# Peptides against a protein of PDB entry 2AUS, part 6

Target 1, 323 residues: chain A of PDB entry 2AUS
Amino acid sequence: ADIKREVIVKDDKAETNPKWGFPPDKRPIELHIQYGVINLDKPPGPTSHEVVAWIKRILNLEKAGHGGTLDPKVSGVLPVALERATRVVQALLPAGKEYVALMHLHGDVPEDKIRAVMKEFEGEIIQRPPLRSAVKRRLRTRKVYYIEILEIDGRDVLFRVGVEAGTYIRSLIHHIGLALGVGAHMAELRRTRSGPFKEDETLVTLHDLVDYYHFWKEDGIEEYIRKAIQPMEKAVEHLPKIWIKDSAVAAVAHGANLTVPGIVKLNAGIKKGDLVAIMTLKDELVALGKAMMSTQEMIERSKGIAVDVEKVFMPRDWYPKLW

## One batch from the design tools (peptide; aimed at target 1 H214 E218)

Design b1_p9_3_s4 (made by RFdiffusion4, then SolubleMPNN; from b1_p9_3, 5 letters changed)
Fold by OpenDDE base, seed 5:
Structure b1_p9_3_s4 (fold): chain B 323 residues (1-323), chain A 9 residues (1-9)
Amino acid sequence: as target 1 above (323 residues)
Amino acid sequence: SELEELLSE
């Protein structure tokens, strides 16, 4: 999520009609909810699926989905995409995660040795998924981006860890314990980040959602529920983006692939096969797709399919058909 | 402490 991406402009004369579309910050409240994502503070106890079901009941929704399972005992950041935005979770599943974990050691270890050994676990690690996971129990590599020790109190080690998606913190702690020679287990775990979603002013509880929905429906106050729901575009902030002409928006919204002439600007560093977000010039999410060209090829070529469109989000009528 | 904060949530 923290990767700064350069923006390359192909057409500096391209303008957008202010009468077309609904920018993320200008959606009526009902439309904002239909294209929303909640940064939920998941409580310990319920499953991620139960929490999604509760949100649907609280907000009177037909559809919702979460941006990556938290175990029942694990609390913290759970992005929940609503209604028309439900499928945006596919952008969050592969995103990096951060956790704060409490590791309990099964013996006494000098603090200097704890710090030295934990530093060795930054980088590539070999993991085997736990039995309870839906993932096939084959050996796989995962990246540990960073480990930050927050506190050491005797046998209790509190640490922050940034990891590749699908890294098992319980397994990491088990391996650290083995490397220390005394063994260890995961006592507590909280997820503090899921891609662009983190612990910030947008983090809300289930209780907050109950209250905020009540304020809207009974008191006519939409401010709280509006702030509690992020636009779906937040869920793609970590992806490379391609911004398109107004004349290309309706075609892409109908499921047409993006061709090179439709591109106004794009992020640097797109590779063939990357998941990309197709945006309007008003920063509205049109679709997610697979890049069929690199950034360089999209700049140099005059024709061809730039993006294979996989999932459309924008309604077909927000922009006029210009074909 | 940061540990107390985590355990209080």
Scores: peptide ipSAE 0.015, ipTM 0.493, DockQ to the pose 0.036
OpenDDE base, seeds 1, 2, 3, 4: peptide ipSAE 0.012, 0.018, 0.014, 0.007; ipTM 0.478, 0.538, 0.484, 0.547; seed 2 fails the geometry check

Design b1_p9_4 (made by RFdiffusion4)
Pose (drawn by RFdiffusion4):
Structure b1_p9_4 (pose): chain A 309 residues (1-127, 142-323), chain P 9 residues (1-9)
Amino acid sequence: ADIKREVIVKDDKAETNPKWGFPPDKRPIELHIQYGVINLDKPPGPTSHEVVAWIKRILNLEKAGHGGTLDPKVSGVLPVALERATRVVQALLPAGKEYVALMHLHGDVPEDKIRAVMKEFEGEIIQRKVYYIEILEIDGRDVLFRVGVEAGTYIRSLIHHIGLALGVGAHMAELRRTRSGPFKEDETLVTLHDLVDYYHFWKEDGIEEYIRKAIQPMEKAVEHLPKIWIKDSAVAAVAHGANLTVPGIVKLNAGIKKGDLVAIMTLKDELVALGKAMMSTQEMIERSKGIAVDVEKVFMPRDWYPKLW
Amino acid sequence: PLAELPEIP
């Protein structure tokens, strides 16, 4: 997921006017929240659905959604998209996820076999692909390991299968997500407590600094997604419901294939929309016309890059 | 009144 993509510039002269839109990190606090995402450290106990409901109450929001469900006893990274950016969690499906898990073996197994068997579970699995498994600690029947997986991979099922392969059987004692696409355990990971307090600092004490840092621009959700940057003049047509045509492309990532989920970005690096690529990168460069992206969801409001009559 | 931290089960 976190492979840095090459950027190919087709129109080296394209410029963006600062009058329109906002750099993503410089939105007025209200707009920042309308188009924000929280990198939340989900506590064990509540369901992911319940956590989102609490966040809606805390931030007094109308809409919110999480990216990738964590079970009630699972803690860790739970991206929660807010308001107008609620659907941006769609951008996380192609990006992978990473967990630290504690596996309790129901029988004694030599460490040698445990490491050998765990390694064989990398690649493909039926329940999804397992990118990597790294054993962190093996203490008796307890195995602590880090695993990277494709979205929708049930870790409980993976541990169960490892138990069968070892014949002794296995139980998942605990699980914590450490990565969900671009969201990881860094300075943006916040708790529900921080969120409540920072919201009070803002609404009661008038200080927006803390609630601002606790909420990321929605563009964070597409950091690992192939991108197509378009001219200022092309943003309005897309913001108004039109698919993206090739003439509007300024630059794009290499490796885009037809059918890929892509992010359409302004030259300020704001998220305009998510869509499916109808052409490859090379076709987008060589052709002068045609629909480049079948837009599935528009995020940018019509007001930022307006059509003027 | 503003919302407070919920009780986590």

Design b1_p9_4_s1 (made by RFdiffusion4, then SolubleMPNN; from b1_p9_4 with P1M)
Fold by OpenDDE base, seed 1:
Structure b1_p9_4_s1 (fold): chain B 323 residues (1-323), chain A 9 residues (1-9)
Amino acid sequence: as target 1 above (323 residues)
Amino acid sequence: MLAELPEIP
């Protein structure tokens, strides 16, 4: 998510009409909500689905979806995409996750041995999904990006862990406990990141959302609810981007594939098959799609399908039809 | 000291 991607400019003369579209910073409050994502602090107790149903009731919404399930007992960062943005969660499902976990050891282990063994779990691990997972219970590799031990107090080990999507921290702790020879279990777990969403000033509770919605509806104060909702474009910050001409926006918004002539600028390192975000020159999300070319092919070729458009977000009328 | 959060991909 934090990787700065180089931007290659293909058309340095391409301009955008300021009268077209609705940039993320200029959306009226109702439109901002329709294209919003909440960085929710999920409380422990409820399911992620119950919390999404609460948000829909609080904000009077028809649709919402979450950026990756947290177990009932797990708290912290749950991105909740609203209304027309609901399907942007597909960009967050494969995104890396960070957690803070409390591991309880079932025996005494020297601190130096705890530190040495936990460091061996950085990199590739073999996991079996838990019985309650909708995922087929095949053995699979998952990447542990990092393990940072925060505190060791006797048998209690507090640690930060960055992981590939669908890594089970409970299973990781079980395997660490086996490697230590004493066994272990997950006492507590909090998710501190989900792709571009982290514990920051954008993190809000269900209580905050109740108050902020009341301030808007009863007092006419939109500032709090506006700040509590991120633009849907936040949910794609971690993806490779392709920026397109104003003349290509309406075609893509109608579900047409992006062709090479429509590209103004793009990130370096796009591979064929990558999930990419198609953006306007005003950083508005038009669509998500599958790259049909590499970055290099999109530069070198004059024609062809650059992106197979899988999901449109932008309304068809924000930009004029120029074809 | 802002502990630089390790880069998540």
Scores: peptide ipSAE 0.034, ipTM 0.538, DockQ to the pose 0.021
OpenDDE base, seeds 2, 3, 4, 5: peptide ipSAE 0.000, 0.000, 0.005, 0.000; ipTM 0.435, 0.428, 0.449, 0.440; seed 5 fails the geometry check

Design b1_p9_4_s2 (made by RFdiffusion4, then SolubleMPNN; from b1_p9_4 with P1M E7V)
Fold by OpenDDE base, seed 3:
Structure b1_p9_4_s2 (fold): chain B 323 residues (1-323), chain A 9 residues (1-9)
Amino acid sequence: as target 1 above (323 residues)
Amino acid sequence: MLAELPVIP
């Protein structure tokens, strides 16, 4: 999510009509909610599914989905996509995650040895998914992007860890404990990041959502609930983007594949098979799709299918049909 | 060497 992608401009003269669409910052409150994602601070205790069901009740929603399961005992960042945005969670499932974990060691280990051994777990690790995971229990490689030790108090090790999606911190801690020779277990776990969602001013509790919904419905104050809900475009910030002409938007919104002539600008480093976000020139999410070309092919070619459109988000009427 | 800030892709 933190990797800045270069933006290559293909058409420097392409303009956008300010009257078309609904940019993320200009959506009426009802529309903002329909295309929203909550950066929820999941409490410890409930399942991620129970929390999603509670949000649906609190906000009177028909649909919602979460950006990756947190275990009942795990707190922290749970992106919850609302209504029309519900399927944007597909962008968040493969996104990197960060956690703060408390590891309890089952024996005394010198601090320098703890630091040295934990540093060896940065990079590729072999894991087996836990029994409770919907993922097939095959051994698989996962990336640990970083381990930052925050505190060492005797046998208690507080650390921050950045990991590839579907890395199990409990299994990581177990393996660290084995490598230390004393054994270890996960005492506490909090998710501090899920792709573009982190612990920041956008992080809200279930109580905040109750209060903010009340202020809107009973007092007519929309400001709080507006701030508590992020635009769905937040959930795709970490994806490579392709920005399209106004004349291409309605076709893509109807489920047409993106063709090369529709591209105005795009991120560098797109490969064939990548999940990409198709954006308007106003940074509105039109659709998610599979890249059928590389960035280079999308620049060099005059025609062809650039993106196989898998999921449309934008309504068909936000932009006019220009064909 | 500026330590590369820990980056999540």
Scores: peptide ipSAE 0.101, ipTM 0.665, DockQ to the pose 0.016
OpenDDE base, seeds 1, 2, 4, 5: peptide ipSAE 0.006, 0.070, 0.094, 0.076; ipTM 0.423, 0.636, 0.665, 0.661; seeds 4, 5 fail the geometry check

Design b1_p9_4_s3 (made by RFdiffusion4, then SolubleMPNN; from b1_p9_4, 3 letters changed)
Fold by OpenDDE base, seed 3:
Structure b1_p9_4_s3 (fold): chain B 323 residues (1-323), chain A 9 residues (1-9)
Amino acid sequence: as target 1 above (323 residues)
Amino acid sequence: SLATLPAIP
């Protein structure tokens, strides 16, 4: 999510009609909710599914989905996509995650040895998924991007860890404990990041959502509930993007594949098979799809299918049919 | 500062 991607412009003269669509900052409150994602601070105790069910009740919604399960005992960043945005969570499932973990050691270890051994767990690690995961219990490699030790108090080690999606922190701590020779267990775990969602001013509790919904419905104050809900476009910030002509938007919104002539600008480094976000020139999410070409092929070719459109988000009527 | 940690993709 922190990787800045270069933007390559194919058509520097392409303009957008300000009367078409609904940019993320200009959605009426009801429409903002329909295309929203909450950066929820999940409390410890409930399942991620129970929390999603509570949000649906609080906000009077038919549908919602979460951007990756947190165990009942785990707190912190749980992106919850609302209504028409519900399927945007598919963009967050493969996204990197950050956690703050408390590891308890089962014996005394010198601080220098703790620091040295934990640094060796940066990079590729081999994990077996736990019994309770829906994932096949095959050994798999996962990347640890970084380990930052925050505090060492005797046998308690507080650390920040950035990991590839589906890395099990409990298993990491178990292996660190084995490498230290004393054993260890995970005492506490908080998720501090899920792709573009982090601990910031957008992080809200279930209590905040109750209050902010009441302020809107009873007092007519939209400001709080508007700030508590992020636009669905936030959930795709970490993806490579392709920006399209106004004339291509309605076709893609009807489920047509994106062809090369529709591209105005695109991120560098797209590979065939990558998940990409198709955007308007107003940074509205039209669809998610699979790249059928590299960035280079999309630049060099005059025709062909650039993106196989897998999931449309934009309504069909936001942009006129210009075909 | 979080600015010195390797980027999460």
Scores: peptide ipSAE 0.071, ipTM 0.681, DockQ to the pose 0.019
OpenDDE base, seeds 1, 2, 4, 5: peptide ipSAE 0.071, 0.048, 0.072, 0.067; ipTM 0.685, 0.638, 0.690, 0.675; seed 4 fails the geometry check

Design b1_p9_4_s4 (made by RFdiffusion4, then SolubleMPNN; from b1_p9_4 with P1M E4T)
Fold by OpenDDE base, seed 1:
Structure b1_p9_4_s4 (fold): chain B 323 residues (1-323), chain A 9 residues (1-9)
Amino acid sequence: as target 1 above (323 residues)
Amino acid sequence: MLATLPEIP
């Protein structure tokens, strides 16, 4: 999510009409909720599905979905996409994750050896999904981006770990324990990051949501509930982006594929097959799609399908039909 | 030194 992608401008003369669309900062509260994502602090105890059901009840919503299951005992960052934004969670499935974990060792190990062995688990690891996983139990490679040891207290090792999506921290800890020769288990786990969602000022509890909804409905105070809900565009910050002409927006909002002439600017490093966010010049999410060209092909070509549009988010009426 | 945590993709 922190990858600064270069922005290549293809059309430096492209302007946007300020009367068209609803930029994230200009959405009325009801519209903001319809296109919202909550950075929820999931409590330990309930399932991620139970928590989503509670949010729907608290906020009187028809639809919601979460950006990746946390086990009942696991707390922390659970992105919950609301209403018309519900399907934006598909952008969070491939996103990197960070956790803070407490590992308990089953024997005494010198601190220098703990540090040395845990450092060897940075990089590519081979994992088998646990029995409880809905994923086919095949061996698979996963990336551990980093391991940061926070504290070592005898047999207890507190550490931060950045991982590729679908890395099993319980399995990582089991393998670390085997490599140390004493064995280990996961005592505690908290998720501190899910792609662009972190432990920051946007992180809210279920209690915060109850109170903030009450302040809006009973007291007419929108400020708190507005801050507690992020725009759906937050859920795609980590994706490569393509910004399109105002004249292309309504076509894409109707489910038409993005063609090369519609592109104003784009991120560097897009590969064929990448999930990309199609944006307006006002940073509004129009759609998610599959890149059918590289960034270089989108620059060099004058025509062709740039993006196969998989999921539209923008309403069809925010921009005029110019065809 | 805040170890700059490596960027998660």
Scores: peptide ipSAE 0.050, ipTM 0.617, DockQ to the pose 0.018
OpenDDE base, seeds 2, 3, 4, 5: peptide ipSAE 0.066, 0.000, 0.064, 0.046; ipTM 0.512, 0.391, 0.624, 0.581; seeds 2, 3, 4, 5 fail the geometry check

Design b1_p9_5 (made by RFdiffusion4)
Pose (drawn by RFdiffusion4):
Structure b1_p9_5 (pose): chain A 309 residues (1-127, 142-323), chain P 9 residues (1-9)
Amino acid sequence: ADIKREVIVKDDKAETNPKWGFPPDKRPIELHIQYGVINLDKPPGPTSHEVVAWIKRILNLEKAGHGGTLDPKVSGVLPVALERATRVVQALLPAGKEYVALMHLHGDVPEDKIRAVMKEFEGEIIQRKVYYIEILEIDGRDVLFRVGVEAGTYIRSLIHHIGLALGVGAHMAELRRTRSGPFKEDETLVTLHDLVDYYHFWKEDGIEEYIRKAIQPMEKAVEHLPKIWIKDSAVAAVAHGANLTVPGIVKLNAGIKKGDLVAIMTLKDELVALGKAMMSTQEMIERSKGIAVDVEKVFMPRDWYPKLW
Amino acid sequence: HEELHELIE
């Protein structure tokens, strides 16, 4: 997921006018929240659905959604997209996820076999692909390990299968997500307590600084997604429901294949929309016309890059 | 203020 993509510039002269839109980290606080995502450290106990409901109550929001469900007893990274950016969690499906898990073996197994068997579970699995498994600690029947997986990978099922392969059987004692696409345990990871308090600092004390840092621009959700940057003049057509045509492309990531999920960005690096690539990168460069992206969801409001009559 | 802390706890 976190492979840095090469950027290819097709129109080296394209410029963006600061009158239109906002750099993503410079939105007025209300707009920042309307188009924000929270990198939430989900506590054990509540369901992911319940956590989102609490967040809507805390932030007095109409809409919100999480990116990748965590079970009630699972803690860790739970991206929660807000308001107008609610559907941006779609951008996380192609990105991977990472967990730290505690596996309790129902029988004694030599460490040698445990490491050897765990390694064999990398690659593909049926229940999804397992990118990597790193054993952190093996203490008796307790195995602590880090695992990177494709989205939708059930870790409980993976541990169960490891138990079968060892014959002794296995139980997942605990699980914590450490990564969900671009969301990880860094300075943006916040708790529900921080969110409530920072919201009070803003609505009661008039200080927006803390609630601002607790909420990320929605563009964070597409950090690991292939991107196509378009001219200012092309943003309006897309913001108004048109698919993206090739003439509007300024630069794009290498490696885009037909059918790939892509993010359409302004030259300010704001998220305009998510869509499916109808052409490859090279075709987008060589061709002068045609639909480059079948737009699935528009995020940018019509007001930022307006059509003027 | 207290209601929100009670909600999450």

Design b1_p9_5_s1 (made by RFdiffusion4, then SolubleMPNN; from b1_p9_5, 3 letters changed)
Fold by OpenDDE base, seed 4:
Structure b1_p9_5_s1 (fold): chain B 323 residues (1-323), chain A 9 residues (1-9)
Amino acid sequence: as target 1 above (323 residues)
Amino acid sequence: YEELYKLIE
């Protein structure tokens, strides 16, 4: 769900110097790549790790990482964070996912029964991770946020499903098949969403990346490669945000914890222990951290550690030290 | 370019 988060302003007089930092829309192409995330259309066949290795080769990168494994046979939305943005994948791993799945039933079932039973799988489900997963095979609850049946053609059921991170669609389909009494298997699976990344105009193939990199390096055309790479800030859109004073940016970029006086505005509903994005007033990602206070505590308190800074992204020199 | 293009097919 695109949860609209309310923004609470603590300091309505706080201004930002336009000369400091590099807003996501104002990065030179090389810097844009260094702080980029590709919304990759992963082809079926390769592993997510092989695809990341290919992207590194195509774009001449030292580092990259993906925002959550897709099985070899699964296609679609694979966020690939580049270079200095590589660790932003930490924000994407726990993010909700959407899939379009083709379920094949092993027997004939009336459409009304298919619809009724699939509706019962919305909400909390109990899953055991598959043997092939690196996850301990303990029973765990997962949320199915929604199931939308797109098409029913005899024994083939095409559906959209929104799920909590680490929900196994293959296991869901198996359990639906059992509940229908005929059994079922997953014929096809495509991921259509990974947190803020969707099937939209930003979705690119590996071939697109080869072409776009070539156009940049050989023809001097930056436009295509610039559009193919999203700013790393895209990868944190789903997180609660805290916006900080220009005077606090350099300290946080050096790894200092965010203290309450540095906060200009923040999202409502932050709880202690939440993963939060620390942003500049120009919507630049400074760091990810763990909230040490609720939103209410960050409003009411005059001092204290608001965020334990876990991962810095912003370079130390984009903002001056103002102390 | 051509080598990379073929590698990812």
Scores: peptide ipSAE 0.114, ipTM 0.862, DockQ to the pose 0.848
OpenDDE base, seeds 1, 2, 3, 5: peptide ipSAE 0.089, 0.102, 0.079, 0.074; ipTM 0.848, 0.854, 0.842, 0.842

Design b1_p9_5_s2 (made by RFdiffusion4, then SolubleMPNN; from b1_p9_5, 4 letters changed)
Fold by OpenDDE base, seed 2:
Structure b1_p9_5_s2 (fold): chain B 323 residues (1-323), chain A 9 residues (1-9)
Amino acid sequence: as target 1 above (323 residues)
Amino acid sequence: REKDYELIE
């Protein structure tokens, strides 16, 4: 999520009309909620789906969705996309995750051996999905980006782990236990990161949301609920971006594919088939789509479909129709 | 008993 992507400018003279659209920092509170994502601290106990249902009740919402399932016993970072932003979760599902896990060993192992074996699990691992998975139970490879041992206390090992989406930490701990020769199980798990969402000042509880909604509705104080909800654009910070002309925004908002002439600037390293965010020059999310060209092709070509638009977020009336 | 584990993503 923290990889700064180079920005290539294709049209350095392109300007944007300040009267059009609603930049993420300038949305009225109702509109901010309609295009919001909550960085929720999911409590242990409820399912991720139950928590989403509670948020809908608390905030009086018609729809919401989450950015990747946490087991009932697992706490921590659960992005919850609201209302018109609900489908932005498709950008978060494939994003990397970080956890803090407590592993309990079933026998005594020297600390030097624990550290050596856990380091061998950095990189590609083979996992089998658990029985209750929406995913077909096929063996699959997953990346472990890093393992950081925080504490070793006898048979208890506290560690931080960065993983590819859909890596099962319980299965990882089971395999580590087998490699150590004594066996192990996951005692505790907390998710500390889901793509661009992490443990920071934006992390809020269900209780915070109850209080902040009450302050808004009963006391007329918008500040707390405004800060508790992130703009949907936060949920695409980790994606490669393409910024478009004001004249192209309404067409894309109507579901037209992005053509090469509409591009003002773009991130380097886009490949054909990548999920990309189409942005205005005011950093508003217009749509998500599939890149039909590389960055280089989008620079070199004068025409053609650059992005196959899969999901529009922006309303059709925020920018004028200029065609 | 294989504990039914949900998907942790």
Scores: peptide ipSAE 0.021, ipTM 0.580, DockQ to the pose 0.029
OpenDDE base, seeds 1, 3, 4, 5: peptide ipSAE 0.018, 0.018, 0.020, 0.021; ipTM 0.567, 0.561, 0.531, 0.585; seeds 3, 5 fail the geometry check

Design b1_p9_5_s3 (made by RFdiffusion4, then SolubleMPNN; from b1_p9_5, 3 letters changed)
Fold by OpenDDE base, seed 2:
Structure b1_p9_5_s3 (fold): chain B 323 residues (1-323), chain A 9 residues (1-9)
Amino acid sequence: as target 1 above (323 residues)
Amino acid sequence: MEELYKLIE
């Protein structure tokens, strides 16, 4: 998520009208909630689905969705997309995850051997999804990006792990235990990151949301609930972006595919088939779509479909029809 | 409020 992508400018003279749209920092509180994502600290105990149902009840919402399931016993970072932003979770589901895990070993192992064997699990691993997963039970590879051992106390190993989406830490710990020759199980697990969402000042509890909603509705104080909800644009920070002309915004908001003439600037390294975020020049999310061209093709070509628009977020009336 | 706290605990 922290990879700064280069920005290539295609039209350096493109301006934006300040009267059009609603930039993420200029949304009225009701509109901010309608296009919001909560960085929730999920408690241990409830399912991710129960927590989403509670948020809907607390905030009086019609719909919400989460950016990737945490098991009941797992705490920490659960992005919850609200109302009109609900489908932005499709950007978060494939995003990398970080966890802090406590592994308990079933026998004594020298610390040097623990460190050596855990280092060998960085890279590609073979996993089978657990029986309780809705994911098809096929053997699959997953990337372990890094393992950082934080503490070793006898048979207890506290570690940080960065992983590809849908890596099962319980299965990783089981395989580490087999490689150590003594066996192991997952004692505790916390998710510390889900794509652009991490443990920071934006992390809030369910209790915080109850209090902050009350302060808004009963006391007229919107500040707390405004800070507790991130703009939906936060949920696409980790995606490659394409910024479009004001004249192209309304067409894309009506579900038209993005054509090459509408592009003002774009990230380097977009490949055909990538999920991309289509943005205004005010950094408003218009739509998510599939790149039909590489970055290079979008620069060199004068015409053609650049992005197949899969999901529109922006209302049709925020920008005028200029066609 | 108290009923919502009791539902989260």
Scores: peptide ipSAE 0.021, ipTM 0.690, DockQ to the pose 0.696
OpenDDE base, seeds 1, 3, 4, 5: peptide ipSAE 0.020, 0.007, 0.017, 0.006; ipTM 0.639, 0.586, 0.612, 0.456

